Peptides against a protein of PDB entry 4Z63. Designs and how they scored, part 237

Target 1, 334 residues: chain A of PDB entry 4Z63
Amino acid sequence: LCLGMNDLTGNIPEDLFHLKRLNLLGIQENRLSGSLSREIRNLSSLVRLDVSWNLFSGEIPDVFDELPQLKFFLGQTNGFIGGIPKSLANSPSLNLLNLRNNSLSGRLMLNCTAMIALNSLDLGTNRFNGRLPENLPDCKRLKNVNLARNTFHGQVPESFKNFESLSYFSLSNSSLANISSALGILQHCKNLTTLVLTLNFHGEALPDDSSLHFEKLKVLVVANCRLTGSMPRWLSSSNELQLLDLSWNRLTGAIPSWIGDFKALFYLDLSNNSFTGEIPKSLTKLESLTSRNISVNEPSPDFPFFMKRNESARALQYNQIFGFPPTIELGHNN

## One batch from the design tools (peptide; made by RFdiffusion4, then SolubleMPNN)

Design b2_p24_3_s4 (from b2_p24_3, 13 letters changed)
Fold by OpenDDE base, seed 2:
Structure b2_p24_3_s4 (fold): chain B 334 residues (1-334), chain A 24 residues (1-24)
Amino acid sequence: as target 1 above (334 residues)
Amino acid sequence: SQGSSWVTTVRDSLDDPAKPVFLP
């Protein structure tokens, strides 16, 4: 049953939960309000539940043990409060959990040993607090993780060295500390292609450790951290780099010539730093800017990117990195 | 110029915008 993209109001009719053979319930993009009914438990054949972009409130019901076929739960952009229900945090069937842009709170806890099918986790823009869950690497299929805009005090857990499934990771604006430790840990994530660390590590030094290596890194965003230091030499080995944003830091020194050697680099923002010297001539030779026919195998995270052209402008949502215009921003250096 | 502490917006981010308010 798909009723998304309407102007439906009020509560879900209770009789809808009598549909025991229902595999898909999509009621997204409405004005549905009140609590999400516990009677969802009656939908024992449910594979996909999409309640996103509504006005739901209260706690998410703890009924997911009665939904053994549930693979997809989308509840983004609601008013949900409380934590992740225990049955949801232990779901062996769940492939994707999206609860972005809610009011969920408390300590984030998932039983990753039980969540054997979890591939994508989007909990961005919530009120989670405490530390990052150390057991996330136990989710052996977990590739996409957005935890941005929460309050995760402390450092990236050492256990994330074993996060081999991790491909897309955002921790933007999450009150994280110790960028050197974070990068030192995350370099062991062999499948990591997208890393967003914006609005963390305030005033720290960007490490220039030649031992750091991100083999498959395509997207690195570490903007607005007030980071000190220079362009990191270790980044030159990330030959697949497509997008680099180090804007709004305190980086100094010259922009190195190797920045123009990235064949796939189509978006570069080094603006609002303290870089000096000449613009490398190699930047004029970037194949991605000169050739229309570059087939870039882009990372496709399950979470969107947002770009604000101006502070006063509405953020534009991009589902693919290719949606970003080819850009070189070097403004406001000195 | 150095990045200012007052900057609350980033060009490219995975940060969500504020929750939409549905007006009746």
Scores: peptide ipSAE 0.023, ipTM 0.651, DockQ to the pose 0.095; fails the geometry check
Fold by OpenDDE base, seed 1:
Structure b2_p24_3_s4 (fold): chain B 334 residues (1-334), chain A 24 residues (1-24)
Amino acid sequence: as target 1 above (334 residues)
Amino acid sequence: SQGSSWVTTVRDSLDDPAKPVFLP
């Protein structure tokens, strides 16, 4: 049943929960309000539940143990409060959990040992506090992780060295500290293609450790951290780099010539730093900007990218990184 | 001068446009 993108109001009718053969319930992009009924438990054949972009409130009901076929739960952009229900945090069937842009709070706890099918987790823009869950690497299929805009104080856990499934990771604006430790840990994530760390590590030095290596890194965004230092030499070994944003830092020195050696680099933002010297001539030879036919194997995270140019501007949503226009921003340096 | 008034493109890859985050 797909009823999304309407102006439906009120609660879900109770009689809807009598549909025991229902595999898909999509009621997204409405004005549905109140609590999400615990009677969802009666939808025992449910594979996909999409309640996103509504006015639901209260706690998410702890009934997911009665939904053994549930693979997709989309609840982003609601008013949900409380924590992740225990049955949801232990769901062996769940592939994708999206609860972004809610009011969920407390410590983030997932039983990754039980969540054997979880491949995508979007919990961005919530009120989770404490530390990052050390056991996230135990979610052996977890590839896409958005935890941005939560209050995760401290450092990236050492256990994330073992996060082999991790491909797309956003921790933007989560009050993280120790960028040197974070990069030193995350370099061990062999499948990491997208790393977003914007609005963390305030005033720290960007490490220039030549031992750091991100082999498969395609997207690096570490903007607005007030980072000191220079363009990091270790980044030159990330031959697949497609998008680099180090804007709004305090980086100094020259823009190195190797920045133009990235064959797939189509988006570069180094604006609002203190870079000096000449623009490298190699930037004028970027194949991605000169050739129309570069088939770039794009990282496609299950979470959208948002770019907001101004505080007053509407954030532009990009479902794919290639959706970003080819860009070189070097403005507002020195 | 680091003071250019351009509000940071917080490419918060995950900024829900429904919740404009004002950078302090």
Scores: peptide ipSAE 0.024, ipTM 0.657, DockQ to the pose 0.102; fails the geometry check
Fold by OpenDDE base, seed 3:
Order: sequence, then structure tokens, then C-alpha cells
Structure b2_p24_3_s4 (fold): chain B 334 residues (1-334), chain A 24 residues (1-24)
Amino acid sequence: as target 1 above (334 residues)
Amino acid sequence: SQGSSWVTTVRDSLDDPAKPVFLP
């Protein structure tokens, strides 16, 4: 049953929950309100539940043990409160959990040992607090993780050295500390292609440790951290780099010539730093900017990016980085 | 973007909105 993108109001009719053969319930992008009914438990054949972009409130019902076939739960952009229900945090069938842009709170706890099928987790823009869950690497299929805009204090857990499945990781604006430790840990994530760490590590030094290596890194965003130091030499070994944003830091020194050696680099933002010297001539020769025929292998996170057309506009959803125009931003440097 | 003079940045595109946004 797909009823998304309508102007439906009120609550879900209780009679809908008698549809025991229902595999897909999509009621996203409506004005549905109230609590999400516990009677969802009656939808025992449910594979996909999409209640996103509504006005739901209250706690998410703890009924996911009665949904043994549920693979996709999308609840982003609602008013859900409380924590992740125990049955949801233990779901062996769940592939994707998206609860972004809610009011979920408390400590984030997932039973990753039980969540054997989880490959995508979006809990961005919630009120989770405490520390990052150390057991996330136990989710052996977990590739895409957005935990941005939560209140996770402290450091990236050492256990994340073993997060081999991790491909897309966003921790933006989560009050993280110790960028040196974070990068030192995350370099062990050999499948990591996208790393977003914006609005963390405030005032720390960007490490220039030549031992750091991110082999498959395509997207690095570490903006607005007030980071000190210079362009990190270790980044020059990330030959697949497509997007680099180090804007709004306190980085100094010259922009190195090796920045132009990234054949796939199509978006560079080094603006609002303290870089000095000349603009490397190699930047004018970036193949990705000069040739229309360069196939950029875009990292495809399961979660969209959000671009604003103007300051007052709502963020538009983009599933692909290709939606970004080729850009070099070097403004507001010394 | 938070503190950016630019209307659209990759930073803004990769990060969630600062506040919950609901459909009207």
C-alpha cells in the first residue's frame, strides 16, 4: 500500500493494521500525526515501512519482534521521542534504519550481534547523547552510518579500527574530540569512501602524520572545525579523492601542488582558511574540471545529501554527488 | 550554511539540517 506524497491527515486508520498480507506500507510525505500505533505489530508480512516526513510523535512502539520480515524502516522527519525500541535494536531482519531528523534521545544502543542484516543506519539530527556505541563494528554488514548532529561527546572508539564494512560515515556536529585519534582509527576502515567530520574537533591541529593512509577515500569533509596546521601530506596518497572540503578552518601555509594530481577531484573547498602563497597551477589542469567525459565513480551512500538553493529554501535532496557543480572555492584566505 | 557566506556548500549538503523540518 503506497499512499505517500498526499495530504493525508490524522492518524492511520486502525483497520489498516488488519492487512496481515501487507508487504509494503508507504505513507510518507503526508500530515499524519499522533503516535505510531502499536497495531503495526499485526502487519506480520511487512517488509518495508515508510512513515517518513509526517507529524508522528511519541515513542516508537516496541513491536518489531512481531515483524520478522521487516527490512526497511524509514521514519525520518517526524517528532519521535525516546530511544530506539529494544525489539528494533535487536532486529535480525532489518537492512535499513532511517530515523534521521527526529527527537530521539538517551544513549544510542544497538545490539549489533543480533542486527546481522543491518547495512544502513541513519540516526542523524537527533538528541542522542553519551558516547558513540563501541559495538557498532559488530554490525558486520553496516556500510552507511550517519550519526551527525547528535551530542556524542568524546572520541571515536578504538573498536572502530575493526569497522571493515564501513563505507560512508558522517559524524558532523557531534561534539567529537581528538581528530588525530579519530583519523588514526578510521584509516583502518579499508572500505571507507566517504568521511564527514564537520563541526568537530574545535581548535585542534589537523594531523600531518605521513603514516595515515585512506586508500579508498573519495569524499573528505572536515569543515568548520577551526583546525590548525597545513594541508595534510597523507591525503596526497588518496588517489581516488573526488571531493575535499576543509573550509572554515585555520589552516596555514601553501596549497600544495599535489592537490592538482587528483584526477577525479571535481569539488574543492579550501575557503575561509589562512592559506598563503600562490594558487597551484596544477589546479587549473584538473582533469575532472576540463573534461566532460571523465566518469566519476561517485560514492553512493544510501542516504541523500541535502543542498540548499538559497538561504531561505528548504534543503533539496540529492542522492548523488554529481548533483554538485564542479567547484573550486579558495575564497577568504590570506 | 552555518556561518558560510555561500548559500550552498558541500558541508551543508552532507550534513543534516540543524533543526527538525516537518512537512507543512
Scores: peptide ipSAE 0.024, ipTM 0.638, DockQ to the pose 0.106
Fold by OpenDDE base, seed 4:
Structure b2_p24_3_s4 (fold): chain B 334 residues (1-334), chain A 24 residues (1-24)
Amino acid sequence: as target 1 above (334 residues)
Amino acid sequence: SQGSSWVTTVRDSLDDPAKPVFLP
């Protein structure tokens, strides 16, 4: 049953929960309100539940042990409070969980040993606090992780060295500390292609450790951190780099010529730093900007990218990095 | 000097724009 993108109001009719053979319930982009009924438990054949972009409130009901076929739960942009229900945090069937832009709180706890099918997790823009869950690497299929805009004080857990499935990771604006430790750990994520760390590590030094290596890194965003240091030499070995944003830091020194050696680099923002010297001539030879026929194999996270051109502007949503315009931004470096 | 007074682009990759972004 698909009733999304309407102006439906009130609660879900209770009789809907008698549909025991229902595989898909999509009621997204409405004005449905109140608590999400515990009677969802009666939908024992449910594979996909989309309640996103509504006015739901209260706690998410702890009934997911009665939904053994549930693969997709989308609840983003609601008013949900509390934690992730125990049955949801232990779901062996769940592939995708999206609860972005809610009011979920407390410590983030997932039983990754039980969540054997989880491949995409979006919990961005919530009120989770405490430390990052050290057992996330036990989610052996977990590829996409957005935990941005929570309050995860401290450092990236050492256990994330073993996060082999991790491909797309955002921790933007999560009160993280110790960028040197974070990069030193995350370099071991052999499948990591997208890393977003914006609005963390405030005033720290960007490490220039030549031992750091990100083999498959395509997207690096570490903006608005007030980071000190220079352009990191270790980044020059990330030959697949497509997007680099180090804007709004306190980086100094010259922009190195190797920045023009990235064959796939189509988006570069080094603006609002303290770089000096000349603009490297190699930037004029970037193949991605000069050739019409370059196929860019971009990472495809299940989460959108957002861009605001100014503080008052509406954020533009991009479902893929390919949607970003080819850009070289070097402004405001004096 | 950081041109905090100038129009700039803020990129929130994989983030929700619902919460305000701090510009230094």
Scores: peptide ipSAE 0.027, ipTM 0.642, DockQ to the pose 0.085

Design b2_p24_4_s1 (from b2_p24_4, 9 letters changed)
Fold by OpenDDE base, seed 3:
Structure b2_p24_4_s1 (fold): chain B 334 residues (1-334), chain A 24 residues (1-24)
Amino acid sequence: as target 1 above (334 residues)
Amino acid sequence: DIEEFVNKFRLPNVDSSWLSSVEI
């Protein structure tokens, strides 16, 4: 049953929850309000539940043990409060959990040993507090993790050295400290292609340790951290780099010539730093900027990025990294 | 607001909307 993208108001009729053969319930992008009924437990055949972009409030009901086939739960952009229900945090069937942009709070706890199918987790823009869950690497299929815009104090857990499944990681604006430790840990994530750490590590030094190596790194975003130091030498070994944003830091020194050696680099933002010297001539030779057809041969992660072209414009959603216009931003380096 | 931050910094904020499109 797909009722998304309408102007439906009020509560879900309780009789809808008697549809025991229902595999898909999509009611996203409406004005549905009130609590999410516990009677969703009656939808025992449910594979996909999408309640996103509504006005739901209250706690998410603890009934996911009665939904043994549930693979997809989409609840982003609601008013949900409380924690992740225990039955949801223990779901063995769940592949994707998206609860971004809610009011969920408390310590983030997931039973990764039970969540054997979880491959995508979006809990960005919530009120989770405390430390990052050390057991996230126990979610052996977890590839995509957004925990941005929460209040995770401290450092990236040492256990994340073992996060082999991790491909896309965002921790932007999560009150993290110790960028040197974070990068030192995350370099062990051999499948990591996208790393977003914006608005953390306030005033720290960007490590220039040549021992750091991110083999598969395609996207690095570490903006607005007030980071000190220079362009890190270790980044020159990330030959697959497509997008680099180090804007709004306090980085100094010259932009190194090796920045133009990245064959796939189509987006570079080094703006609002204190870089000096000449613009490397190698930047003018970036193949990605000269070819109209960025044949990004590799399936860029279908990870939507948001870019705002103008201050007055709505942020444009790009479903794919290659959807960004080729960009070099070097402004405000004085 | 993410929109305001995205707006201010033109940052490619990774939005997870792709997660909704991934048929797993």
Scores: peptide ipSAE 0.032, ipTM 0.687, DockQ to the pose 0.043; fails the geometry check
Fold by OpenDDE base, seed 4:
Structure b2_p24_4_s1 (fold): chain B 334 residues (1-334), chain A 24 residues (1-24)
Amino acid sequence: as target 1 above (334 residues)
Amino acid sequence: DIEEFVNKFRLPNVDSSWLSSVEI
């Protein structure tokens, strides 16, 4: 049953929960309000539940133990409060959990040993507090993780050295500290291709440790951290780099010539720093700017990227990183 | 200008938490 993208109001009719053979319930992009009914438990054949972009409130019901086939739960952009229900945090069937842009709070707790199918986790823009859950690497299939815009004080857990499934990771604006430790840990994530750390590490030094290596790194975004230091030499070994944003920091020194050696680099933002010297002539050799069709057919995260071209433009949602226009931003350097 | 940064990453009524979430 797909009723998304309407102007439906009120609550879900209770009779809908008698549909025991229902595999898909999509009621997203409506004005549905009130609590999400506990009677969802009666939908024992449910594979996909999409209640996103509504006015739901209260706690998410603890009924997911009665939904043994549920693979997809989308609840983003609601007014949900409380924590992740225990049955949801223990779901062995769940592949994707999206609860972004809610009012969920407390410590983030997931039973990753039970969540054997979890591939994508979006909990961005919530009120989770405390530390990052050390057991996230126990979610052996967890590839995509957005935890941005929460209050995860402290450092990236040492256990994340073992986060082999991790490919896309955003911790933007999560009150993280110690960028040196974070990078030192996350370099062990062999499948890490996208790393977003914007609005963390306030005033720290960007490490220039030649021992750091991110072999598969394609996207690095570490903007608006007030980071000090220079362009990090270790980044030159990330030969697959496609997008680099280090804007709005306090980085100094010259822009190194090796920045033009990235064959796949199509988006570079070093704006609003204190870089000096000449613009590297090697930037004119970026194949991505000269070749018409770098179709990098790479798996995108399930999470969208957003870019505004100008103040008046409606920002474009990019479901794929490769949708970004070729860009070089070097403005506002001294 | 912080507003310029916010405008780059934050869309009105769009959760840009994946790339950048600037709440000013």
Scores: peptide ipSAE 0.035, ipTM 0.711, DockQ to the pose 0.097; fails the geometry check
Fold by OpenDDE base, seed 5:
Structure b2_p24_4_s1 (fold): chain B 334 residues (1-334), chain A 24 residues (1-24)
Amino acid sequence: as target 1 above (334 residues)
Amino acid sequence: DIEEFVNKFRLPNVDSSWLSSVEI
């Protein structure tokens, strides 16, 4: 049953929960309000639940033990409060959990040893506090993780050295500290292709440790951290780099010539730093800017990126990083 | 200006709290 993208109001009719054979309930992009009914437990055949972009409030009901077939739960952009229900945090069937842009709070706890199917987790823009969950790497299929815009004090856990499944990771604006430790840990994530760390590490030095190596890194975004230092030499070994944003930092020195050696680099933002010297001539030789056919059939993260082209413009949502226009931004380097 | 950067990700007339912009 798909009733998304309407102007439906009020609660879900109770009679809908009598549909015991229902595999898909999509009621997204409505004006549905009140609490999400515990009677969802009666939908024992449910595989996909999409209640996103509504006005739901209260706690998410702890009934997911009665939903043994549930693979997809989308609840982003609601008013949900409380924590992740215990039955949801222990779901062995769940592949995707999206609860981004809610009012969920407390310590983030997932039973990753039980969540054997979880591959995508979006909990961005919530009120989670405390530390990052050390057991997150025990989610052995977890590929996509958005935890941005929460209040995770402290450092990236040492256990994340073992996060082999991790491919897309966003921790933007999460009050993280110690960029040197974070990069030193995350370099062990051999499948990591996308790393977004914007609005963390305030005023720290960007490490220039040649021992750091990100083999499969395609996207690095570490903007608006007030980072000091220079362009990091370790980044030159990330030969698959496609997008680099280090804008709004306090980086100094010259833009190195090796930045033009990235054959796949199509988006570069180094704006609003303190870079000096000449623009490397190698930037004019970037194949990605000269060749029209960037056929990048690469997997994108499930979380959207937003970019404003102009200050007055509406931010454009990009569901795929490859949707970004080829760009070089070097402005405001004085 | 941090405000300009935050404004890069704010939709006009939408609270940035509701825009799950992965702040690039």
Scores: peptide ipSAE 0.032, ipTM 0.700, DockQ to the pose 0.090; fails the geometry check
Fold by OpenDDE base, seed 1:
Structure b2_p24_4_s1 (fold): chain B 334 residues (1-334), chain A 24 residues (1-24)
Amino acid sequence: as target 1 above (334 residues)
Amino acid sequence: DIEEFVNKFRLPNVDSSWLSSVEI
């Protein structure tokens, strides 16, 4: 049953929960309000539940033990409060959990040993507090993780050295500290292609340790950290780099010539730093900026990127990084 | 200004959590 993108108001009719053969319930992009009914437990055949972009409030009901076939739960952009229900945090069937842009709070706890199918986790823009869950690497299929805009004080856990499934990781604006430790840990994530760390590490030095290596790194975003130092030499070994944003830092020195050696680099933002010297001539040779046909058939993250072109503009949702226009931004360097 | 950058991120109903809202 797909009822998304309407002006539906109120609660879900109780009689809807008698549909025991229902595999898909999509009621996204409505004005549905109140609590999400516990009677969703009666939908024992449910594979996909999409309640996103509504006005739901209260706690998410702890009934996911009665939903043994549930693979997809989308609840982003609601008013949900409390924590992740225990039954949801233990779901062996769940592949994707999206609860982004809610008011969920407390410690983030997932039973990763039980969540054997979890591939994508979006909990961005919530009120989770405490430390990053050390056991996330135990979610052996977890590829996509957005934990941005939460209050995860401290450092990236050492256990994340073993996060081999991790491909897309956002921790933007999560009050993280110790960028050197974070990068030193995350370099061990052999499948890491996208790393977003914006609005953390305030005033720290960007490490220039040549021992750092991100083999498959395609996207690095570390903006607005007030980072000091220079363009890191270790980044030159990330030959697959497509997007680099180091804007709004305090980086100094010259922009190195090797920045133009990235064959796939189509988006570069080094704006609002203190870079000096000449613009490398190698930037004019970036094939990605000259050739229209870099169809990078790369798996897009399941989670959208947001780009705001103008202060007055709505942020555009990009489901793929490749939706960004080819860009070189070097403005506001002094 | 950090406020300007933060304001770029604090758009109501725009979650820039995945990527920093890149100003293009």
Scores: peptide ipSAE 0.037, ipTM 0.706, DockQ to the pose 0.095; fails the geometry check

